# Ledger of designs, part 6: peptides against a protein of PDB entry 2N1D

Target 1, 169 residues: chain A of PDB entry 2N1D
Amino acid sequence: EVKVKIPEELKPWLVDDWDLITRQKQLFYLPAKKNVDSILEDYANYKKSRGNTDNKEYAVNEVVAGIKEYFNVMLGTQLLYKFERPQYAEILADHPDAPMSQVYGAPHLLRLFVRIGAMLAYTPLDEKSLALLLNYLHDFLKYLAKNSATLFSASDYEVAPPEYHRKAV

## One batch from the design tools (peptide; made by RFdiffusion4, then SolubleMPNN)

Design b1_p9_1_s3 (from b1_p9_1, 5 letters changed)
Fold by OpenDDE base, seed 4:
Structure b1_p9_1_s3 (fold): chain B 169 residues (1-169), chain A 9 residues (1-9)
Amino acid sequence: as target 1 above (169 residues)
Amino acid sequence: SEEFIKKLL
């Protein structure tokens, strides 16, 4: 398995995220105020502002595109807790043509990195490409950690309404 | 579900 290390600063958030949804029966507010697309765009701009070469900028764009694609592929099947399934179904019904990267936000994006390593193990990448990808993934995770105060907040969750609770139970 | 918590423990 390809190891993608989650920054220690973000691990507690994953626990809080899990608790908010599975134990407190809350849902992340959707569509996200700041969706995955926006987060990735901010990251790309952040990298560009640091004086990277054109080649490095291109690499960042490719990584962003890759993260987005993986997120969109994995969200529905890999990144949701059971309690979130009805919400996801509603999203699919209300936004049938929208990629999930335009709907979901930072918490779900972070969940991707818990699982992406296993998925990368099934991807035919050469060693150099994989190493480069991993470097950028870790770099992106550090970016998330740096901006965690604004990206991860319990205030972005809300108690699921009774109608929803009946669907989920 | 402990899908993600399991990966952290």
Scores: peptide ipSAE 0.113, ipTM 0.823, DockQ to the pose 0.024
Fold by OpenDDE base, seed 2:
Structure b1_p9_1_s3 (fold): chain B 169 residues (1-169), chain A 9 residues (1-9)
Amino acid sequence: as target 1 above (169 residues)
Amino acid sequence: SEEFIKKLL
């Protein structure tokens, strides 16, 4: 397994996220006010504004593209709690061609990094590429932690309506 | 489900 360490300051959020969904029966408001695409774009721009060279900019773009791709592939099958399935189905029905990175936001993106290590273990990457990727993944996670006050908030969740609750549980 | 919590422990 490839170890992707979640920053300690973000680990409590994963617990809160789990609690909001599974115990409090709330749903993250969709479409997200700040979706995964936007978060990744902000990160890329942040890195570019720090005076990155062309090579570093290229690497950032590749990492962003990779994260987006993995998120879009894994969201539906790997990153949802059971309670969120009806919501996901509704999103698919209403927006069948929309990538989930345009719908979901930071909490679900963070969930990706809980799972991505196992996925990367089966991805044929050379040692240098893997090390570089891991460095950027951790760098991105640090970025999320730095901006956690605006990215992770219980106010982005709402109690599921009675009809949804009856459907989901 | 504690899928994500378990991975943190």
Scores: peptide ipSAE 0.111, ipTM 0.814, DockQ to the pose 0.024
Fold by OpenDDE base, seed 3:
Structure b1_p9_1_s3 (fold): chain B 169 residues (1-169), chain A 9 residues (1-9)
Amino acid sequence: as target 1 above (169 residues)
Amino acid sequence: SEEFIKKLL
């Protein structure tokens, strides 16, 4: 498995996210006020505003596109706690053609990076290309850490109603 | 410990 290091600043949030859903029986409000698409767009614009010419193998836009694709593929099967399954089913029913990057937000995007290392092991990238990709992923995670105050908040969660609890058992 | 927490340990 390829190791993707989560910034120490963000690890406590993953614990809080887990606690909110699994222990407090809350759900992230969907559709997200700021979805994955917008977060990635902001990152791309941020990188471009820095004025650096990226001459590496992967352009920022390609990395963003890759993260988006990984998220959309992995969300339903890899990134949800059991308690979130009924909510996901309702989202699929209400938005059958929408990519999940337009529905979910920062907390679920962060969860991707807990799992993405195992998926990268299946890529045919050589050592150099993989190193470059990892650098971009870590750079993006640093961006999330820098903006954590606006991206991660317990106020984006709400207590699941009694009807939902019946479906979740 | 659910899957995401386990991965952080």
Scores: peptide ipSAE 0.109, ipTM 0.810, DockQ to the pose 0.024
Fold by OpenDDE base, seed 1:
Structure b1_p9_1_s3 (fold): chain B 169 residues (1-169), chain A 9 residues (1-9)
Amino acid sequence: as target 1 above (169 residues)
Amino acid sequence: SEEFIKKLL
């Protein structure tokens, strides 16, 4: 198994996220105030501002594009708790052609990195390519940890209304 | 669901 280490600073958030959704029956407010696209854009700009070479800038852009693509593919089937399924169905009905990276935000993006390691284990990447990718993924996670105060907040969640409870487990 | 928590505990 390919191991993607979550920074210790972010592990408590994953627990809080799980608790808010599954035990407190809250929902993350959608569409997100700051969506995945914007988070990735901010990261790319942050890397550029630190004086990356052209080659490093290219690599960052490719990593950002890859994270976005994996998020959009995996969100609906791999990154949602069962309580969130009705909300996802509503989003699909209202915005059938919108990528989920424009709808969801930091908490769901962080969930991707809990699951991505197992997925990468079955991708046809050579050892060198995989190592490089892992370095960038960990670098991005470090960025999320650095900006966690603005990206992760319980105030972005709301108690689901009674009518939602009736159609959700 | 304990899907994401299981990897942390």
Scores: peptide ipSAE 0.109, ipTM 0.819, DockQ to the pose 0.024

Design b1_p9_1_s4 (from b1_p9_1, 6 letters changed)
Fold by OpenDDE base, seed 5:
Structure b1_p9_1_s4 (fold): chain B 169 residues (1-169), chain A 9 residues (1-9)
Amino acid sequence: as target 1 above (169 residues)
Amino acid sequence: SDEFIEKML
């Protein structure tokens, strides 16, 4: 079993995110003001500025690329609440060739880490590689926690319009 | 709890 631990600081946000969408019937504003691509880029630059070796820099790039890929694959099928499905469909219709990492933001990215552990359990990684990957994933989550005030805000959500409610429920 | 979070999604 592969466990990716969410920082305690971010766990309340997952609850708030869930509440905003499922109970308050709000939607995260799309396209995100700061999308997943931008967040990952900032993280990579942050890590590179910390004086990492060439090998570590390469590893960071690979981890970022991996997170992006997993997000783009899993967003539509694994990371959305039912209430968000119509919004997702609209995004796909308007931007069929755009990766979702360019559309969605931090809240949905954080949701990935609730599920990514289960996905990694089926990945044929050796123990050493898995440990290294997990270290980077946890490091990234710490980065999200450090920047949580900027990345996670209820003000990024809006009440879904009446027409949306009629389509969704 | 982690269990609750996992059940939310």
Scores: peptide ipSAE 0.177, ipTM 0.865, DockQ to the pose 0.025
Fold by OpenDDE base, seed 4:
Formats: C-alpha cells, structure tokens, sequence
Structure b1_p9_1_s4 (fold): chain B 169 residues (1-169), chain A 9 residues (1-9)
C-alpha cells in the first residue's frame, strides 16, 4: 500500500469539509474562485522561486501535471460525496469540455490526497520513481497547509437551495 | 484518525 500522509494541519479541514456538505447540506461554490489549476500554478511558481536547478523545475512541472491529471480523472468517481452529485452533473452539462481542475478548488483537491495513495498502488512505477513522487506529493501538501488560510474557508460554501436538496437527498 | 478520514469520502 502506498501511504500519503496528510498534514495534521489539514486533517481538521477534511472533517469540516465533510461536515459542511454531508451534515449541513452545503455546497462548495462552483466554479471555484481559485481553481485547482491556479493552485497548482501557484505551487509551481513557488517552487521555481525557491528552486536551484532546471531539473527540479522540470520535476515540479511533471508533478503538477500529474496531480492535475489524477484530479481530473478521480474527481467524479472518487472525490465527491453523494450530496455533491447533482452539482457535478450540472457542471458536466454546462461545461462538458472543461476539466474539473478548472472548476473545483482546494477542498476537493485535498480530498484527492486521501485517495491518491490507493490509486498509485495500481500504477507501474519503480520504487525510486514512486519515492520521488511521494516526496513531491508530501511537499505539495505542506504547501497547501502553509496556505490553508487562503485556500480553505467555510465561506466558500453555500447552503444548497431547496430544489437542490430535494433531488440530492 | 486517518482511517476516519478515509472513510468519510
């Protein structure tokens, strides 16, 4: 099993996110004010500003691309609560060609890292490559934790309208 | 716990 450790600072947010949606019946406002693409771009730029070599920059870009790809693949099938399904369907209908990384934001991106370990276990990566990838994933998670105040907020959620509630519950 | 978080999704 591939284990991806979530920073302790972000674990409470996952609980809050879960509570907001599943118990309080709220929805994350879509399209996100700051989508996954922009978060990943900010991370890449952050790493570049601190980077020492072009090789490291290349690696960061590959990691960003990988995270984006995994997010876009997994969002609809692995990262949504039942209550969010109608919202997702509406997004697909309204934006059929848009990758979900351009629609969803930090909370859903964080959910990816709860599930990504299991998915990576199915990928044919050599031990060295996997270790390197895991290091970058943890590095990215630390970045999310560092910027959690601007990325994670209950104010980005809204109470679902009655018509939504009727079709979601 | 980690298990709890994994089960939430």
Amino acid sequence: as target 1 above (169 residues)
Amino acid sequence: SDEFIEKML
Scores: peptide ipSAE 0.188, ipTM 0.866, DockQ to the pose 0.025
Fold by OpenDDE base, seed 3:
Structure b1_p9_1_s4 (fold): chain B 169 residues (1-169), chain A 9 residues (1-9)
Amino acid sequence: as target 1 above (169 residues)
Amino acid sequence: SDEFIEKML
């Protein structure tokens, strides 16, 4: 397994996210006010504005595209709690052709980085390329930590209605 | 505790 370290600043949020959904029976409001596509776009623009001339093997745009693809592939099978399954089914029914990166937001994106290390173990990347990719992933996580006050909020969740509870339980 | 937290945090 490839080790992807979550910043200590963001680990408490993963616990809060888990608590809101599994114990408080709340749902993240969908579609997200700020979706994964938007977050990745902001990151890319942030990196470009820094004027970095470092020509690493992986360009920022390629990293963003990769994160988006991994998210869209893994969301439905790897990143949802059991309580969120009915909500996901409704999203698929209402938006059958929409990528989940246009529907979900920062909390689910952060969950990706808990699982992505295992998926990267299947890639045929050489040691140098993998190291560069990991550096970008950690850089992105640092960006999420810097912007955590605006990206992660319990106010983006709401108590699931009684009808939903009947579907989920 | 959810399995996600137990294994991933």
Scores: peptide ipSAE 0.126, ipTM 0.828, DockQ to the pose 0.022
Fold by OpenDDE base, seed 2:
Order: C-alpha cells, then structure tokens, then sequence
Structure b1_p9_1_s4 (fold): chain B 169 residues (1-169), chain A 9 residues (1-9)
C-alpha cells in the first residue's frame, strides 16, 4: 500500500469542500480563478527559486507533469461528487479540448491526493523512484498547506442555480 | 479521520 498523508492543516478543508457541495449544494466556480496548471507552475517556480540544482529542477518538473497527468485522468471519474456531474458535463461541452487542469482548482487538486495513493500502489515503480515521488508529493502537499489561505476559500463556491438544483441531486 | 475523508470522496 502506498500511503499519501494529507497534512492535518488541509484535512478540515476536505470536510468543508464536501459539505459545501454535497450538503449546501454549492459549486466551485469554474473555470477556476487559479487553476491546477497555475498552482503547479507556482510550485515549480517556488522550488526553483529556492536555488535547486539542475537535478532537483528536473525532478520537480517531472513531478509537476505527473501530478497534472494524473489529475487530468482522474478528475472526471474519481474526484467529483455526484452533484458536480452536470457542471462537469457542461465544462466538457463548452471546452472539449481543454485539460481539466486548466479548468479546476485547488480543492479538486487536493482531492487527487486522497485517491492517488491507491493508484500508485498498482503502478510499477521501483522503490527508489517511488520513494522520491512520495517525497515530492508530500512536499507539494506541504506547499498547499503553506498557501492554503489563498488556495482554499468558501468564497470560491456559489449556490447552484435553481435549474441546476432541479436537474442534479 | 483518514477513513472518513476517503469515504467522503
């Protein structure tokens, strides 16, 4: 089993995110003001600004690319609540060629890390590569926690329109 | 808990 530990600082947000959508019937505003691509870019730049070597920079870029890829693959099938399905369908219709990392933001990205461990458990990675990856994933999560005040806000959600409420659950 | 969070999603 591959365990990706969510920082304690971010666990309450996952609960709030769940509550906003499933119980309060709100939707995260899409396209996100700060999408997954930009968050990952900021992280990469942050790491580079810390005076990383070429090797570390290369590793960061690969990790960012990997997170982006996994997010884009898993968003539609693994990271959405039922109530968000109509919104997702609308996004697909309006932006058929856009990767979801350009549409969704931090809350959905954080959801990825709840599920990614199980996915990685079945990915054929050598021990060294897996350890390195996990280190960067945890490092990224720490980055999210550090910047949580700007990345996670209930103000990024809004009450779903009446028509949406009727066609959804 | 981790289990609760995993169940929510």
Amino acid sequence: as target 1 above (169 residues)
Amino acid sequence: SDEFIEKML
Scores: peptide ipSAE 0.187, ipTM 0.867, DockQ to the pose 0.025

Design b1_p9_2_s1 (from b1_p9_2, 6 letters changed)
Fold by OpenDDE base, seed 3:
Structure b1_p9_2_s1 (fold): chain B 169 residues (1-169), chain A 9 residues (1-9)
Amino acid sequence: as target 1 above (169 residues)
Amino acid sequence: VEELEKKFS
């Protein structure tokens, strides 16, 4: 398995996210006020504004596109807690043709990086290409950490209504 | 983090 290191600044948030949903029975407000597409777009613009000519094998846009694709593929099967399943089903019913990167936000995007290492093991990338990709992923995670105050907040969650509890059991 | 990974479904 390929190891993707989560910044120490973001590890406490993963615990808070788990606690909010699993213990406090709250749900992230959907559709997200700031969705994954928007976060990735902001990152791309941030990197371009730095004026750095990377000249690496992967351009920022390609990395962003890759993260988006991985998220859209993995969200439904890999990144949800059991308590979130009814909410996901409702989202699919209401938005059957929308990619989940347009619905979900930063907390679920961060969860991707907990699982993405195992998925990268199936890529045919050589050692050099994989190293470059990992550098970009870690760079993006640093960006999330830098902007964590605006991206991660317990106020984006709400207590699930009684009706939801009944169908979540 | 690894423990949380196992809690996803």
Scores: peptide ipSAE 0.135, ipTM 0.811, DockQ to the pose 0.024
Fold by OpenDDE base, seed 1:
Structure b1_p9_2_s1 (fold): chain B 169 residues (1-169), chain A 9 residues (1-9)
Amino acid sequence: as target 1 above (169 residues)
Amino acid sequence: VEELEKKFS
C-alpha cells in the first residue's frame, strides 16, 4: 500500500470541508478565486526561489505537471461529494473544454491527496522513483500546510440556493 | 482521513 500522509495541520480542514458540503449543504464558489493551476505555479516558483539546481527545478516541474494531470483526471469521478454533482455538471456544460484545474481550488486539490495513494499503487513505478515522488508530494503538502491560512477558508463556501437543493442529493 | 475517502462519490 502506498500511503500519502496528510499533514496534521490540514486534517481538520478536510473535516471542515466535508462538513460544509455534506452537512451544511454549502458549495465551494466556482470558478475558484485561486485555482489549482495557480497554486501549483506558486509552489513551483517558491521552490525556484529557494535556489534549486536545474535538476531539482526539472523535477519540481514534472511533479507539478503530474499533480495537475491526476487532479484533472480524478476530480469528476473520485473527488466530489454527491451534493456537488449538479455543480460539476453545470461547470461541464458552461466550460466543456476547460481543465478542472482552472476551475477548482485548494479544498478539492487537497482531496486529491486522500485518494492519490491508491492510484499510485497501480502505477508502473520502481521503488526509487516512487520514493522520490512521495517525497515531492509530501513536500507539496507541507507547502499547502504552510499557506493554509490563505488557501483554506470557509468564506469560500456559500449556502446552496433552494433550487439547487431540489436537484441535489 | 480514511473515513472521508469513502465519502466521495
Scores: peptide ipSAE 0.144, ipTM 0.816, DockQ to the pose 0.024
Fold by OpenDDE base, seed 2:
Structure b1_p9_2_s1 (fold): chain B 169 residues (1-169), chain A 9 residues (1-9)
Amino acid sequence: as target 1 above (169 residues)
Amino acid sequence: VEELEKKFS
């Protein structure tokens, strides 16, 4: 098992996210005002602005690319609640060629890190590479926590319209 | 958090 620890300050958000969707029947506004691509880009630029060497910059870019790939693969099958399925279907219909990292935002990105550990457990990574990856994943999660005030907000959700509610429930 | 994993579809 590969353990990816979620920062304590972000764990309550996962609960709030779940509550907003499943109990309050709200939907995250899509397309996200700040999508996953943008968040990852900001992170990469943040790391680069800290005076990283070429090697560190290369590693950051690889990590960003990897997170993006995993998100785009896992979003539709592993990161959605049942209530979000109609919304996802609508997104696919309207934007069939758009990667989900350009549509979804921070809350769904955070959900990735709930599941990614199990996925990484079955990836053939050497010990050194895995350790480096985990370090960057935790570093990225710390970045999310640091910027949580702007990335995670209930105001980015809205009550699903009656038609949607009838469709989903 | 682990319980939330089971809630994703």
Scores: peptide ipSAE 0.145, ipTM 0.816, DockQ to the pose 0.024
Fold by OpenDDE base, seed 4:
Structure b1_p9_2_s1 (fold): chain B 169 residues (1-169), chain A 9 residues (1-9)
Amino acid sequence: as target 1 above (169 residues)
Amino acid sequence: VEELEKKFS
């Protein structure tokens, strides 16, 4: 199995995220104040600002595009807790043509990296390409860790209303 | 993290 290492700094957040949703019955506020598209754009710009080579910039763009694609594919089927299903259904109804990368934010994006390794195992990539991809994924995760104070906050969650509880529980 | 992975549904 392809292993994607989550930075130690972000592991506690995954636990907090889980706790907020599953135990405290809260929901991440949607649409996200800062959606996945924006986060990825910021990362790309960050990498460009460090400006090493044009080839590296191209690679970053490809990685960003890949992360976005995987997120949009995996969000609904693999990255949600049961309690979030009604919210997801509402999002689909209200935004039928919007990719989930424009709706969801950092917490759900981070969840992607918990699952992406398994998905990459099904992708026919040569060893060298896979290693390169993994390096970029880890680099992106380090970026998330570096900006965790602004990207991950319990204040972005809210207690689900009673009517929602009836749908989810 | 591994446990969290299994909790997604």
Scores: peptide ipSAE 0.143, ipTM 0.819, DockQ to the pose 0.024

Design b1_p9_2_s2 (from b1_p9_2, 8 letters changed)
Fold by OpenDDE base, seed 1:
Structure b1_p9_2_s2 (fold): chain B 169 residues (1-169), chain A 9 residues (1-9)
Amino acid sequence: as target 1 above (169 residues)
Amino acid sequence: VEELLKKME
């Protein structure tokens, strides 16, 4: 089993996110004020500003690209709670050609890392490559934890209207 | 996702 450890600082947020959606019947406001693309770009720029070598810069870019791709593939099928399905359908109808990394934000991105370990277990990566990837994933998660005050907020959620609630869970 | 998150509680 490939284990991707979530920082202790972010675990409470995952619980809050789950509670907001499933128990309080709220929805994350879409499109996100700060989408996944922006978060990944900020991370990449942060790493580059710290004086990385060319090789390290390349690695960061590849990791960012990989996270983005995994997010865009997994969002609709793996990362949404049942209550969020109607919202996702509306997003697809209104933005059929937009990648979900341009629509969703930090909470859904964090959900990816709850699931990504299981997906990586079936990727054709050698031991060294997998270890390197895991290091970067953990580094990115540490970045999210460091910036959690600006990335994760209950104020980005709103109570779903009655008409939405009727067609959802 | 819900089940995984519950395990983290």
Scores: peptide ipSAE 0.029, ipTM 0.698, DockQ to the pose 0.023
Fold by OpenDDE base, seed 5:
Structure b1_p9_2_s2 (fold): chain B 169 residues (1-169), chain A 9 residues (1-9)
Amino acid sequence: as target 1 above (169 residues)
Amino acid sequence: VEELLKKME
């Protein structure tokens, strides 16, 4: 089994995110002020500026592209709480051709890494390649942790309007 | 996701 460990600094955020949505009936403001595409771009630029090219099997761009693809595929079906479904439907209706990585932000991106390990378990990667990929994923998670003060904030959520509550619950 | 997140608490 492939284990992607979430940094301890980010685990509380996952709980807060869950609480904001499911218990407090709030929604992450969409479109995100800083979307997944921007986060990944910043990470890529950050890594490239560091000049570390030792591990070439998985280039930074490939890792970023992979994360983006997984996010865009899994967001609608795997990463949303039930309370968020109406919001997602509205987004799809208003922006049918936009990838969700351009709409959603860091909290939903972090949710991906809760699930991505199980998905990787079914990939035909050899042990060496998998280890390298995992290193990049963990490195990215460390990046998220480092920038958590900017990327994760309860102020990015808002109480769902009464009309939304009537549709969702 | 919900179940996994709850386990992380």
Scores: peptide ipSAE 0.030, ipTM 0.712, DockQ to the pose 0.023; fails the geometry check
Fold by OpenDDE base, seed 2:
Structure b1_p9_2_s2 (fold): chain B 169 residues (1-169), chain A 9 residues (1-9)
Amino acid sequence: as target 1 above (169 residues)
Amino acid sequence: VEELLKKME
């Protein structure tokens, strides 16, 4: 098993996110005002601004690309609560060619890291590559925690309209 | 996701 540890600072947010959607029947506002692509871009720029070498820059870019790819693959099938399915369907209909990393934001990105460990366990990576990847994943999670005040907010959610309630599970 | 999130509490 590949263990991806979520920072303690972010664990409460996962609960709040779950509560907002499943209990309070709210939806994250889409398209996100700050989408996954922008978050990853900011992270990459942050790492580059700290005087990283070419090798580190390359590694950061690879990690960002990997996170984006995994997010885009897993969002629709692994990262959504049942209540969010109608919203997702609407997004697909309205933006059929848009990657979900351009639509969804930090909360859904954080959900990825709850699941990604299990997925990586079945990915044929050598030990060195896996260790490096895990280091960057944890580094990215620390970045999210550091910037959590601007990335995670209940104000980014809104009560689903009555029509949505009628069709949602 | 719901199950995993609950386990993370």
Scores: peptide ipSAE 0.030, ipTM 0.702, DockQ to the pose 0.023
Fold by OpenDDE base, seed 3:
Structure b1_p9_2_s2 (fold): chain B 169 residues (1-169), chain A 9 residues (1-9)
Amino acid sequence: as target 1 above (169 residues)
Amino acid sequence: VEELLKKME
């Protein structure tokens, strides 16, 4: 397994996210006020504004595209808690053709990086390419940590209504 | 994700 380290600053949020959903029976408000697409776009623009013209094997745009693709593939099968399944089903029914990166936000995006290491183990990347990719992933995680105050908030969650509880339990 | 989060906790 490829090891992707989560910044220590973001680990408490993963615990809070888990607690909000599984213990407090809350749901992240969907569609997200700031979706994954917009977060990735902001990151790309941030990197470009720094004037970094380093022509590495993986450009920022390629990394962003890769993260988006992994998220869209893994969200439904890898990133949801059991309590969130009915909500996901409703999203699919209401938005059958929309990528989940346009619906979900920062908390679910962060969950991706808990699982992405195992998925990267299946890629045929050489050692140098993999190291470069990991550097970009860690750089993105650092970006999330820097902007955690605006990206992660318990106010983006709400208590699930009684009707939802009947579906989930 | 629950199992991995528990390990990180």
Scores: peptide ipSAE 0.028, ipTM 0.695, DockQ to the pose 0.023

Design b1_p9_2_s3 (from b1_p9_2, 6 letters changed)
Fold by OpenDDE base, seed 3:
Structure b1_p9_2_s3 (fold): chain B 169 residues (1-169), chain A 9 residues (1-9)
Amino acid sequence: as target 1 above (169 residues)
Amino acid sequence: TEELEKFFE
C-alpha cells in the first residue's frame, strides 16, 4: 500500500466527521455550498498565483483532474458511511448526470485521502512519477489544513429528519 | 486513520 500521510491538523476532523454522521445521526448538507470542484479550482489558482509553475511530469491541472476523477469514482463505493446511503441514493435519482464532485464538499473530499493510497498501489507509475504525485497530494492536504477553518465546520451538518431515520440503517 | 477507514462503506 502507498502511504498518504494526513496532516495532524486534519485528523481530529475525521473523528468529528465520523461522530456527526455515525453517532449524532447528522447529514452533510447537500448540495454543498462549496463543492469539490470549487475547492480544487481554488487550489489550482492558489498554486498558479504563487508562481511555482513547476515543469515536472505532473502539472497542477493534471493533479486536480486526477483528484476529481478519483473522487467521482470512489465516493459512492468507498467514502460513505452506512447512514449516508439513502442520501446518496436520493442525489443519484435527482441528479443522475451530475458528477459527485459538484454535489459533495470538503469533508467527503478529505475522506478520499484515507483510501486513495490503496488505489494508487495498483497504478502503473514508475517510482519517480509516484513520488511526484505523492508530493502533490501531500501539498494539497496541506492546503486543506491551511484553510480548514473555512472548509470544515459542524454547522454544515444537520440532524436527519425522522423520515430519513425510518429508511436508514 | 486506519481505524477510521474501516467505518466507510
Scores: peptide ipSAE 0.205, ipTM 0.826, DockQ to the pose 0.024
Fold by OpenDDE base, seed 5:
Structure b1_p9_2_s3 (fold): chain B 169 residues (1-169), chain A 9 residues (1-9)
Amino acid sequence: as target 1 above (169 residues)
Amino acid sequence: TEELEKFFE
């Protein structure tokens, strides 16, 4: 099994995120003020500004593209709590052609890394490629941790309206 | 991490 280690400082946020949604019955405000696309773009620019080689720049772009793709594929099926399903359905109806990376933000992006390891386990990557990918994934997670104060906030959530509660499981 | 996976249900 491919193990993606989430920084210890971000693990509490996953719990808070879970609590906000499942226990407090709140929803992350959508569309996100800062969506996944923007976060990944900022990361890529951050890495490029650190004085990397052409090879590293290429690798960063590929990793960003990969994370985006995995997020867009997995969001609807793997990364949502039951309480969020009606919201997701509404988003799909209103924005049928928009990738979810343009709608959702940091909290849901972080959720990806809870599940991505299992997906990578079935990806035909050689040992070297996998190690390189894992290094970049961990590097990205470190970036999220470094910017956690601005990326993860309970103020980005709101209490779901009564009509939503009636639709939610 | 594995324990947290169980939350997304």
Scores: peptide ipSAE 0.228, ipTM 0.832, DockQ to the pose 0.025
Fold by OpenDDE base, seed 4:
Structure b1_p9_2_s3 (fold): chain B 169 residues (1-169), chain A 9 residues (1-9)
Amino acid sequence: as target 1 above (169 residues)
Amino acid sequence: TEELEKFFE
């Protein structure tokens, strides 16, 4: 398995996220105030502002595009707790053509990196490409950790209404 | 991390 290390600073958030959804029966407010697209855009701009070469800039753009694609593919099938599935179904019904990277936000994006390692293990990448990708994934995770105070908050969740509980269980 | 992976299932 390809190892994608989650920063220790973000691991407690994954636990809090799990608790909010599964134990407290809350839902992340959708559409996200700050969606995945905007987070990735901010990261790309952040990297470009650091004075990278054209090659580095190209690599960042490719990584951002890749993360976005993986997120959009994996969100519905890999990154949702059971309690969140009715909410996801509603989103699909109301916005069938909208990429989930425009709907969901940082908490769900972080969940991607819990699962992406296993997916990359089955992707035929040469050693150099894989190493480069992993370096950027870890770099992005460090970026998320650096901005965790603004990206991850329990206030972005809300208690699901009674009618939701009835169809979720 | 590995222990958290099962939570999304």
Scores: peptide ipSAE 0.233, ipTM 0.826, DockQ to the pose 0.024
Fold by OpenDDE base, seed 1:
Structure b1_p9_2_s3 (fold): chain B 169 residues (1-169), chain A 9 residues (1-9)
Amino acid sequence: as target 1 above (169 residues)
Amino acid sequence: TEELEKFFE
């Protein structure tokens, strides 16, 4: 098993996210004001500003690309609550060719790291490569925790209208 | 994390 540790600072947010969607019947506003692509770009630029070597910069870019790809693959099938499925269907209809990393934001990106460990378990990586990847994933999660005040807010959610409730069974 | 994993479908 590949374990991806979520920072303790972000665990309460996952619970709040769950509560907002499943119990309070709210939806994250889409398209996100700050989408996954933007968050990953900010992280990459943050790492570059720290004076990384060319090799480290390359590694960061590869990790960012990987996170983006995994997010786009897993969002629709593994990262949504039942209540969010009608919204996802609307997004697909309105933006059929847009990757979900351009639509969704920080809360859904954080959800990826709850599930990504299981996916990595089936990825043919040697021990050294896997350890390096995990280090970068944890580094990125620390970045999210550091910027949690601006990335995660209940104000980005809103109560779903009555007509939506009828569609969400 | 294991407890939170069950939240998603």
Scores: peptide ipSAE 0.256, ipTM 0.839, DockQ to the pose 0.025

